# Peptides against a protein of PDB entry 2YKT, part 170

Target 1, 231 residues: chain A of PDB entry 2YKT
Amino acid sequence: SRSEEMHRLTENVYKTIMEQFNPSLRNFIAMGKNYEKALAGVTYAAKGYFDALVKMGELASESQGSKELGDVLFQMAEVHRQIQNQLEEMLKSFHNELLTQLEQKVELDSRYLSAALKKYQTEQRSKGDALDKCQAELKKLRKKSQGSKNPQKYSDKELQYIDAISNKQGELENYVSDGYKTALTEERRRFCFLVEKQCAVAKNSAAYHSKGKELLAQKLPLWQQACADPS

## One batch from the design tools (peptide; made by RFdiffusion4, then SolubleMPNN)

Design b2_p21_5_s2 (from b2_p21_5, 17 letters changed)
Fold by OpenDDE base, seed 4:
Structure b2_p21_5_s2 (fold): chain B 231 residues (1-231), chain A 21 residues (1-21)
Amino acid sequence: as target 1 above (231 residues)
Amino acid sequence: SSEVQQFFENLLQQLLDTINS
């Protein structure tokens, strides 16, 4: 029936969230933690590289003919330090605003969805059982009427069951329809939340990249000129 | 958004209240 099909669709939405979305989101969080760790590793490795660059700058500063290049190398290392500070700020935001919040929600969501689905199923079954009962009673009444010498005796009661069946069918269809809309809304909210959190990450990433670009754009012309001007 | 977060927090609280009742 139409109501049975809609019921199946409703259950499938909840199952999709519980069995597909939530596990995938847990995996997403795990991959995010791995990415965070890798970026922290990059920051550490970069520090070693630019510390070595500072050492080259020290040697240049001690030279007779390359002193000004020492200052350039120090500036390069300092700009890198500032860029890394911005990366660390972005990583803190990534951890606190995305990963932690998603992790907290996923943990609670399984219990929530299970309870919501169970509530829906219980009420749907209750309405379905009530409908089936009325249909069964109508069928019994019709059998009695066909075997009776006075079929008219059952006419009013037959009409009452027909009306009751119609009303219960309509109520069941409406309930299942509303249940489906609710389930779709629940699914949409979860995707929207993910999108919104990723937008926050994107904003923070843009700020990081903007700051790095600004710093490099300011200094790069000076560094490029340093070798062209023999001291 | 603060609104979406608040919605989920409220929904969670309602469910917790239902489970604990």
Scores: peptide ipSAE 0.017, ipTM 0.537, DockQ to the pose 0.023; fails the geometry check
Fold by OpenDDE base, seed 2:
Structure b2_p21_5_s2 (fold): chain B 231 residues (1-231), chain A 21 residues (1-21)
Amino acid sequence: as target 1 above (231 residues)
Amino acid sequence: SSEVQQFFENLLQQLLDTINS
């Protein structure tokens, strides 16, 4: 029946969220944590490299003929320090705005979805059983009427059962239809949340890249000319 | 799994659609 098909569709939406979306989201979070760790490693490694560059700048500053190049090397190291600070800010946002919030949601969601599906199934079954009971009683009544010397005695009760079946069928169809819409809304809400959080990360990443580009664009011409100027 | 890959591809497409919107 149409109601049975829609019921199967509703259950499949909940199953898809629980068995496909949520496990994939957990994997996404895990991959995000790995990426965060790697980027933190980049920050640490960069510090060592640019600290060594500062040391080269100190040596230049102590020289008689390369003193101005010492300042250039210090500026290079400082700009990269600022870029790394922007990366750290982006990483904090990545952790707090994406990973933590997704992890909290996915943990709560398993229990919520199980309860929601169970509630839907219980009520759907209850309405189905009530319909089946009325149909069975109508069938029994019709059998009694066919065997009776006075079939008209059962006419009013037959009409009452027909009306009750029609009403219960309508209630079941409406309930399953609403259940399907609710399930689709739950699925959409989860995807929307993920997209919104990823957009926040993208904005913060854009800020990091823009700041780095700006700092380098401002200083690079100066650094490129440093060796052309006679000391 | 192919299912996980398809999920991420769909997610990426949604993200791209959002950026291009």
Scores: peptide ipSAE 0.018, ipTM 0.462, DockQ to the pose 0.159
Fold by OpenDDE base, seed 5:
Structure b2_p21_5_s2 (fold): chain B 231 residues (1-231), chain A 21 residues (1-21)
Amino acid sequence: as target 1 above (231 residues)
Amino acid sequence: SSEVQQFFENLLQQLLDTINS
């Protein structure tokens, strides 16, 4: 029946969230933690490289003929330090606003979805059983009427059962239809939340890249000319 | 975006309250 098909679709939405979406989200969080760790590793490795660049700048500053190039090398290292500070801020935001919040939500969601599905199933079954009972009673009444010398005695009761069946059928169909819409809305909210969190990450990433580009664009022409000016 | 998040959080809280009652 249409109601049975819609019921199966509703249950499948809940199952898809519990069995596909939530496990995939847990994996996404794990991959995010790995990415965070790798970026932290880049920051550490970069510090070593630019500390070594500072050492080269110190040597230039101690020279008689290359003192001004020492200042250039120090500026290069300082710009990098500022870029790394922006990266560290982005990583803190990534951890606190994305990963931690997703972990909290996915844990709570498992319990929520199980209860929501159970509630839906219980009410759907209750309405279905009530409909089946009315249909069975109508069938019994019709059998009794066919065997009676006075079938008209049962006409009013037959009408009452027909009306009750029609009403219960309509209620079941509406309930299952609303259940399906609710389930789809629940699924959509989870995807929307993920999209919104990724938008926040994208904004932070854009800010990081913009700041780095700005700093380098400001200083690079100066650094490129440093060797052309004989001291 | 914040409204959808708040709605989801409120709905989650309502359901959790129902389960724990």
Scores: peptide ipSAE 0.021, ipTM 0.554, DockQ to the pose 0.024; fails the geometry check
Fold by OpenDDE base, seed 1:
Structure b2_p21_5_s2 (fold): chain B 231 residues (1-231), chain A 21 residues (1-21)
Amino acid sequence: as target 1 above (231 residues)
Amino acid sequence: SSEVQQFFENLLQQLLDTINS
């Protein structure tokens, strides 16, 4: 029946979220934590490299013929420090706004979805059983009427069961239809939340890259000129 | 984000109450 088909579709939506979406989201969070750790490692390694560059700048400043190149090397290290600070801010946002929030939600969601599905199944079954009972009683009544010398005696009761079946069928169909819409809305909400959080990460990443590009674009011509000028 | 979390927590509690009644 139409109601049985929609019921199966509804259960399949919940099953897809629980068995495919939520495990995939847990994996996404794990990969995000790995990415964060790797970026923190890059930040630490870069600090060591540019600290060594500062030492080279100190040596240039102490030289007789390369003093001006010392200032250039210091500026290069300072620009890197500013870029690094922007990266640290981005990483903090990535952790707090994406990873932590997703981790908290995915664990609660498993319990929520299980309870929601169970509630839906229980109510759907209850309505189905009530309908089946009315249909069975109508069938019994019709059998009694066919065996009776006065079938007209059962006409009013037959009409009452027909009306009750029609009403219960309509209620079941509406309940299953609403259940399906609810399940699809639950699925969409989860994807929308992921998209919104990823948009926030993308904005922070864009700000980091823009600031780095701006700082380098301002200083790079000066640094290139310093290399071209013989002392 | 806090409102959405509270919504899901409240909804979960309502569902649990229904299952346990």
Scores: peptide ipSAE 0.019, ipTM 0.516, DockQ to the pose 0.020

Design b2_p21_5_s3 (from b2_p21_5, 16 letters changed)
Fold by OpenDDE base, seed 4:
Structure b2_p21_5_s3 (fold): chain B 231 residues (1-231), chain A 21 residues (1-21)
Amino acid sequence: as target 1 above (231 residues)
Amino acid sequence: PQEVQDFFEELQKKLLEEIEK
């Protein structure tokens, strides 16, 4: 029946969220944590590299013929420091605005969805059973009427059952329809949440990239000319 | 975002109508 099909679809939505979406989201969070760790590692390694660059700048500053190149090397290290600061802000956002919040949501969601599905199933079954009962009673009545010498005696009651069945069928269909809409909304809400959190991270990431581009665009021409200029 | 939501709602409605046929 139409209602049965829609019921199956509704259950499948909940099942998909619980068995596919949430596990995938957990994996996404895990991969995010791994990514964060790797970026932190890059940050640490970069510090060592640019500290060493500063040392080279110091040596240049102490030289007779390369003093100005010392300043260039210092500027390069400083630009990196500023870029690193932006990266740290991005990582903070990545952790706090994406990973932590997603983790909190996914941990609570399994229980919530299970309860929601159970509630839906219970009510759906209740309405279905009531409908089935009325249908069964109508069948019994029709059998009695066929065996009776006065079938007209049962005509009014038959009409009542027909009306009741129609009403219960409508109620069931409406309930299942609403249930399906609700389930789809729940699914969409979860994807939207992910998208929104990722957007927040993306904004901070954009700021990181923009700052890097800006700083390098400003300084790189100067650095490129440094070796052509006399000491 | 609202356009996406509207589209989703329309699609959902259409799907439900098809199920009810």
Scores: peptide ipSAE 0.012, ipTM 0.399, DockQ to the pose 0.025
Fold by OpenDDE base, seed 1:
Structure b2_p21_5_s3 (fold): chain B 231 residues (1-231), chain A 21 residues (1-21)
Amino acid sequence: as target 1 above (231 residues)
Amino acid sequence: PQEVQDFFEELQKKLLEEIEK
């Protein structure tokens, strides 16, 4: 029946969230943590590189003919240090605004979804059983009336069962339909949450890249002319 | 060497101030 089909679809939505979405989200979080760690590693490695650049700047400053280039090298190192600091800030946001929040949500979701599904199933079954009972009683009544010498005796009761069946059928269909809509909404909510958190990360990432570009664009022309302008 | 270090620290401070503007 249409109601049975919709019921199966509803259960399948919950099943998909619990067995596919949530595990995938946990994996996503794990991969995010790995990504964070790698980026932190980049920051650390960059420190070593630019510290070495500073050392080259020190040597230039000690020279007789290249003193001004020492300042240039120091500026280069410092600008990149600032870029790395911005990256670290972005990483903190990535951790706190995305990973932590997703982790909290996914951890709590299992119990919630289980309860929601159970509630739906219980009520659906209850309504279904009530409908089946009425149908069975009507069938029994009709058999009894067919064997009776006075079928009209049962006419009013038959009409009552017919009406009850119609009403219960309608209620069941509406309940299952609403259940399906609710399940789809639950699924959509979770995806929307992910999208929103990812948007925040994207915004922070854009800020990081913009700042880096700005700093380098400002200083690069100066650095490029340093060798052409002997002191 | 000390002068170089002092200069670098000063530069860091200046650049930080510019970024914060």
Scores: peptide ipSAE 0.000, ipTM 0.186, DockQ to the pose 0.015
Fold by OpenDDE base, seed 2:
Structure b2_p21_5_s3 (fold): chain B 231 residues (1-231), chain A 21 residues (1-21)
Amino acid sequence: as target 1 above (231 residues)
Amino acid sequence: PQEVQDFFEELQKKLLEEIEK
């Protein structure tokens, strides 16, 4: 029946969230933590590299003919330090605004969805059983009527069961329909939450890239001219 | 080589702890 089909669809939505979405989200969080770790490694490695660059700048400053290039090398190192600081800020946001929040949600979601599905199933079954019972009673009544010398005796009761069946059928269909809409809304809410959190990450990433671009764009022309100028 | 690797891993851990604060 249409109601049975819609019921199966509803259950499949919940199952998809529980068995596909949530495990995939946990994996996404794990991959995010791995990415965070790698970026932290980049930050640490960058410090060593630019500290070494500063050392080269010190040597230039001690030279007779390359003193001004020492300042250039120091500036290069400083700009990259600022870029790395911005990266660290982005990482903090990445951790606190995305990973932590997703982890909190996914941990609680299994229990919530299980309870929601169970509630739906229980009520759906209750309505279905009530309908089946009413149909069975009508069938029994009709059998009695066929064997009776006075079928008119059962006519009013038969009409009552027919009306009851119609009403219960309608209620079941409406309940299952609403259940399906609710399930789809739950699914959409979870994807929307992910999208919104990823938007926050994108904003922070944009700020990081913008700051780096601005700093380098400001200084790069100066650095490029340094070797052309006489000492 | 292993000591160096261990050292970097330790420092990376500390850095991550700072980021998580």
Scores: peptide ipSAE 0.005, ipTM 0.264, DockQ to the pose 0.028
Fold by OpenDDE base, seed 5:
Structure b2_p21_5_s3 (fold): chain B 231 residues (1-231), chain A 21 residues (1-21)
Amino acid sequence: as target 1 above (231 residues)
Amino acid sequence: PQEVQDFFEELQKKLLEEIEK
């Protein structure tokens, strides 16, 4: 029946969230944490590299013929520091605005969805059982009427059961329909939450890349000319 | 959107409270 099909669809939505979406989201969070760790590693390694560059700048500044190149090397290290600060801000947002919030949601979601599905199933079954009972009683009544010498005696009761069956069928269909809409809304809400959090990260990432591009574009022509200029 | 989210959060809280009993 239509109600049975819609019921199966409703259950499948909940199962898809619980068995496909949530595990995939957990994996996404784990991969995000790995990415964050790798970027932290890059930060540490970069610090060592540019500290060594500063040392080369110090040596240039102490030389008689390369003093101005010392300033260039210091500027290169300073630009790196500023770019790194922007990266750290992006990473904080990545951690706090996306990973932490997703982790909190996914951890609680399995229990919530299980309870929601169970509640739906219980009520759906209750309405279905009530309908089945009325249908069974109508069949029994019709059998009695066929064997009776006075079938008119059961006519009013037969009409009452027919009306009850119609009403209960309508209630069941409406309940299952609403349940399906609710399930789809639950699924959409989770995807929307992910998209919204990723948008915040994307904005901060854009700021990081923009700042780096601006700083390098400003200084690179100066640095490229430094070796052509006399001491 | 925020109102919908708030509603679902409230519902989630109530359901979790029932589970913890």
Scores: peptide ipSAE 0.025, ipTM 0.533, DockQ to the pose 0.023

Design b2_p21_5_s4 (from b2_p21_5, 17 letters changed)
Fold by OpenDDE base, seed 5:
Structure b2_p21_5_s4 (fold): chain B 231 residues (1-231), chain A 21 residues (1-21)
Amino acid sequence: as target 1 above (231 residues)
Amino acid sequence: SQAVLDFFKEMQQKLLDTINK
């Protein structure tokens, strides 16, 4: 029946969230942690490289003919330091506002969804059983009426059962329909949350890239002229 | 959008309220 099909669809939505979405989200969080670690590794490796650049700048500053190039090399290292600081800020936000929050949510969600599904199933079954009972009773009444010499004796009861069946059927259909809409809303809510958090990541990433571009654009012309303009 | 998210939060809260009754 239509109600039975919609009931199955509703249960499948909840099961999909519990068995596919949430495990996939856990994996996403794990991959995010790996990515964070790798980016932290980049910062560490970069520090070594630019510390070595500073050393080259020191040597230039001590030279007789290349002193001004020492300042250029120091500026190059300093700009990189500022870029790396921006990256570290982005990573902190990535950890605290994305990974931690997603982890907390996915842990709480298992209990919530289990309870929601159970509540739906219990109520759906209750309504279904009540409908089935009324249908069975009507069938018994009709059989009794057919065997009676006075069928009119049962007419009022028959009408009552017909009305009850109609009402219960409508109620069941509405309940299952609303249940399906609710389940789909729950699913969409979770995807929307993920999208929202990824938007935050994108904004932070944009800020990081913009800062780097700004700093380099400001200094690069000066650095490019350093060798052509000995002082 | 934030409006959409707020809507879904509201719906989720209604469900929670129903479960807790």
Scores: peptide ipSAE 0.024, ipTM 0.527, DockQ to the pose 0.025
Fold by OpenDDE base, seed 2:
Formats: structure tokens, C-alpha cells, sequence
Structure b2_p21_5_s4 (fold): chain B 231 residues (1-231), chain A 21 residues (1-21)
């Protein structure tokens, strides 16, 4: 029946969230932590590289003919420091505003969804059983009427059961329909939350990249001409 | 130069070690 099909669809939505979405989200969080760790590793390695660059700048500053190149090398290291500071700020936001919040939600969600599904199933079954009972009673009544010499005695009761069945059928269909809409809303809410959090990440990433571009665009022309200028 | 390449390889290894901790 239409109601049975819609019931199946409703249960499948909840099952998809619990068995596919939530495990995939846990994996997404794990991959995010790996990405964060890798970027932290990059910042650590970069620090060593640019500290060594500063040392080269010190040597240039101590030379007789390359003093001005020392300042250039220091500026290169300083611009890197500023870019790394922006990256660290982005990573802090990535951890605190995305990963931590997703972890908190996904761990609580399994129990919530299980309870929601169970509540829906219990009520759906209750309405279905009540409908089946009325249908069974009507069938018994009709059998009794067919065997009776006075079928008219049962006509009013038959009409009452027919009306009750119609009403219960409509109520069940409406309940299952609303249940399906609710399940789809729960699914959409979870995807929307993920999209919104990724938008925040994208904004922070854009700020990091813009700052880096700005700093490098400002200084790079000066650095490129440094060796052409006389000492 | 080979020295520069060796330096970058060393840095890459240090990075990998850091990531895998």
C-alpha cells in the first residue's frame, strides 16, 4: 500500500543517517584531524627553514659588500612569520569551530535518532494495529451477516466499522506522511550544518590566502631588484 | 645543486616524521 511504502521510505531515511551519514561524518572528522596535523607539521618544518634564512641574513649584515641584502633576507623571513601566524589562527578556528563541534554533535546524534525512529515506529505500529483490528472485526461481522436470516440487523454496525476504517486509514496515511517529512528535515538539517561549517572554514581560508597574497605582492618587487642595486 | 636537493629531502623527511607522530 501507499502507506506501507511511505513507511519503508521513512525508516530508510533514518537508517541512512545512522548507518551511512554518521559513520562518514566520523571519518570526515578523522581526516580533518589528519589534515590539521599535517599543516602543523608544515609550520614546524617551515620555522626551521626560515630560521636558517635569518642566519644567512645575519651573515650578509656582517659582510662589507652585502649588508643591504641582510635586510632583504630578514624581510623575507618576517613576511613568512606573518603568513604563518595567519595560518595558525585559521588552524585554531578549524579545530575549535569545526572539528570539536562536529565531534560533539555526532556522538550525541546516534541516541537521539534511535529514540526518534523508535517513537515513530511505535506510533505507526499502534495505528496500523488499530486499523487491522477494525478490518478484522468488519470481516467477522460480514461473515455473521451472510449466515444470518436477518442481515439488516448488522447493517448499522457494518457502516460504523466502514467509517472507522476510513478514518483510521486516513489518520495512518497522514501520520506516515508527516513522519517522512520529518525524517527528510532531519537529514537536510545535518547536511546544512556541515555546509555552514565548511563555509566558515572557507572564509577563514580565504582570509589566510588574501593576507599572504597581499604581503608578498607588496614586498616581492623590492626583493627582485635588490641584487641589481649597487651596494 | 645536489646539496639543495638533499636539504629539501631532509626537510621532507622531517615533515613526514612530524606528521606520523
Amino acid sequence: as target 1 above (231 residues)
Amino acid sequence: SQAVLDFFKEMQQKLLDTINK
Scores: peptide ipSAE 0.000, ipTM 0.234, DockQ to the pose 0.025; fails the geometry check
Fold by OpenDDE base, seed 3:
Structure b2_p21_5_s4 (fold): chain B 231 residues (1-231), chain A 21 residues (1-21)
Amino acid sequence: as target 1 above (231 residues)
Amino acid sequence: SQAVLDFFKEMQQKLLDTINK
């Protein structure tokens, strides 16, 4: 029946969230944590490289003929430090605004969805059972009427059951329809939450890249001129 | 390092295997 099909679809939505979306989200979080660790590793490795660059700058500053180049090398290292600071800020946002919040949400979601599905199933079954009972009673009444010498005495009661069946059928269909819409909304809001959190990360990432570009664009011409224009 | 990349790849595969189980 239409109601049975829609009921199956509703249950499948909940099943898809619980068995496909949530596990995939957990994997996404895990991959995010790995990515965060790798970026932290890049920051650490970069520190060693630019610390070594500072040492080269110190040597230049101690020289008689290359003193001004020492300042250039120090500026290069400092710009890198600022870029790395922006990366660290981005990583904090990535951790706090996306990973942590998704992790908290996915942990709570299994219990919520199980309860929601169970509530829906219980009510759907209750309405279905009530309908089936009414249909069964009508069938019994009709059988009794056909065997009676006075079938007309059952006519009013038959009409009452027909009306009750119609009402219960409509109620069941509406309930299942609303249930399906609710389930789809539950699925959508989870994707929306992910998208919104990822947008925040993207915004912060853009800020990091913009700051790096700005700093380098400002200083690079000066650095390129340093050897051509000795002081 | 390559070792770190290999570790991450291994971890990813383990997670995928768990999800697909």
Scores: peptide ipSAE 0.000, ipTM 0.294, DockQ to the pose 0.041
Fold by OpenDDE base, seed 4:
Structure b2_p21_5_s4 (fold): chain B 231 residues (1-231), chain A 21 residues (1-21)
Amino acid sequence: as target 1 above (231 residues)
Amino acid sequence: SQAVLDFFKEMQQKLLDTINK
């Protein structure tokens, strides 16, 4: 029946979220943590490199013939520091606005979805059982009428059961239909949340890249001319 | 796009291989 098919579809949506989406999301979070760790490693390694560059700048500043190159080297290190600060802000956002929030939600979601599915199943079964009971009673009434010397006595009751069955069938169909819409909404909400959180991270990442490009574009021509003959 | 998905799948596998060694 239409209601049975839609019921199966509804259960499959919940099953897909619980058995495919949530495990995949946990994996996504794990991969994100690994990515964060790698970026933190890059940050640490970069600090050592540019600290060493500062030391070279100090030596240049102490020289008689290369003093101005000391300033250039310091500027290079400072630009790196500013770019690094932007990266750190992006990483904080990545951790706090994406990973942590997704982790909190996915851990709570299993219990929530199980309860939601169970509630739906219980009510669906209850409505189905009530329908089946009315159908069974109508069948019993019809059998009794066929064996009676006065079948007309049962005509009004038969009509009442037919109406009740029709109403219960409609109610069941509506309930299952609403259940399916609810399940699809639950699924969509989870994807939307992921997209929204990823968008926030993407904005911060864009800011990091933009700032880096801006700073380097501003300074690079000056640095490239530093070793040219004095004008 | 499929190309992007394939790329990330490949990177994921490389990462997993590195972790498991």
Scores: peptide ipSAE 0.014, ipTM 0.356, DockQ to the pose 0.082

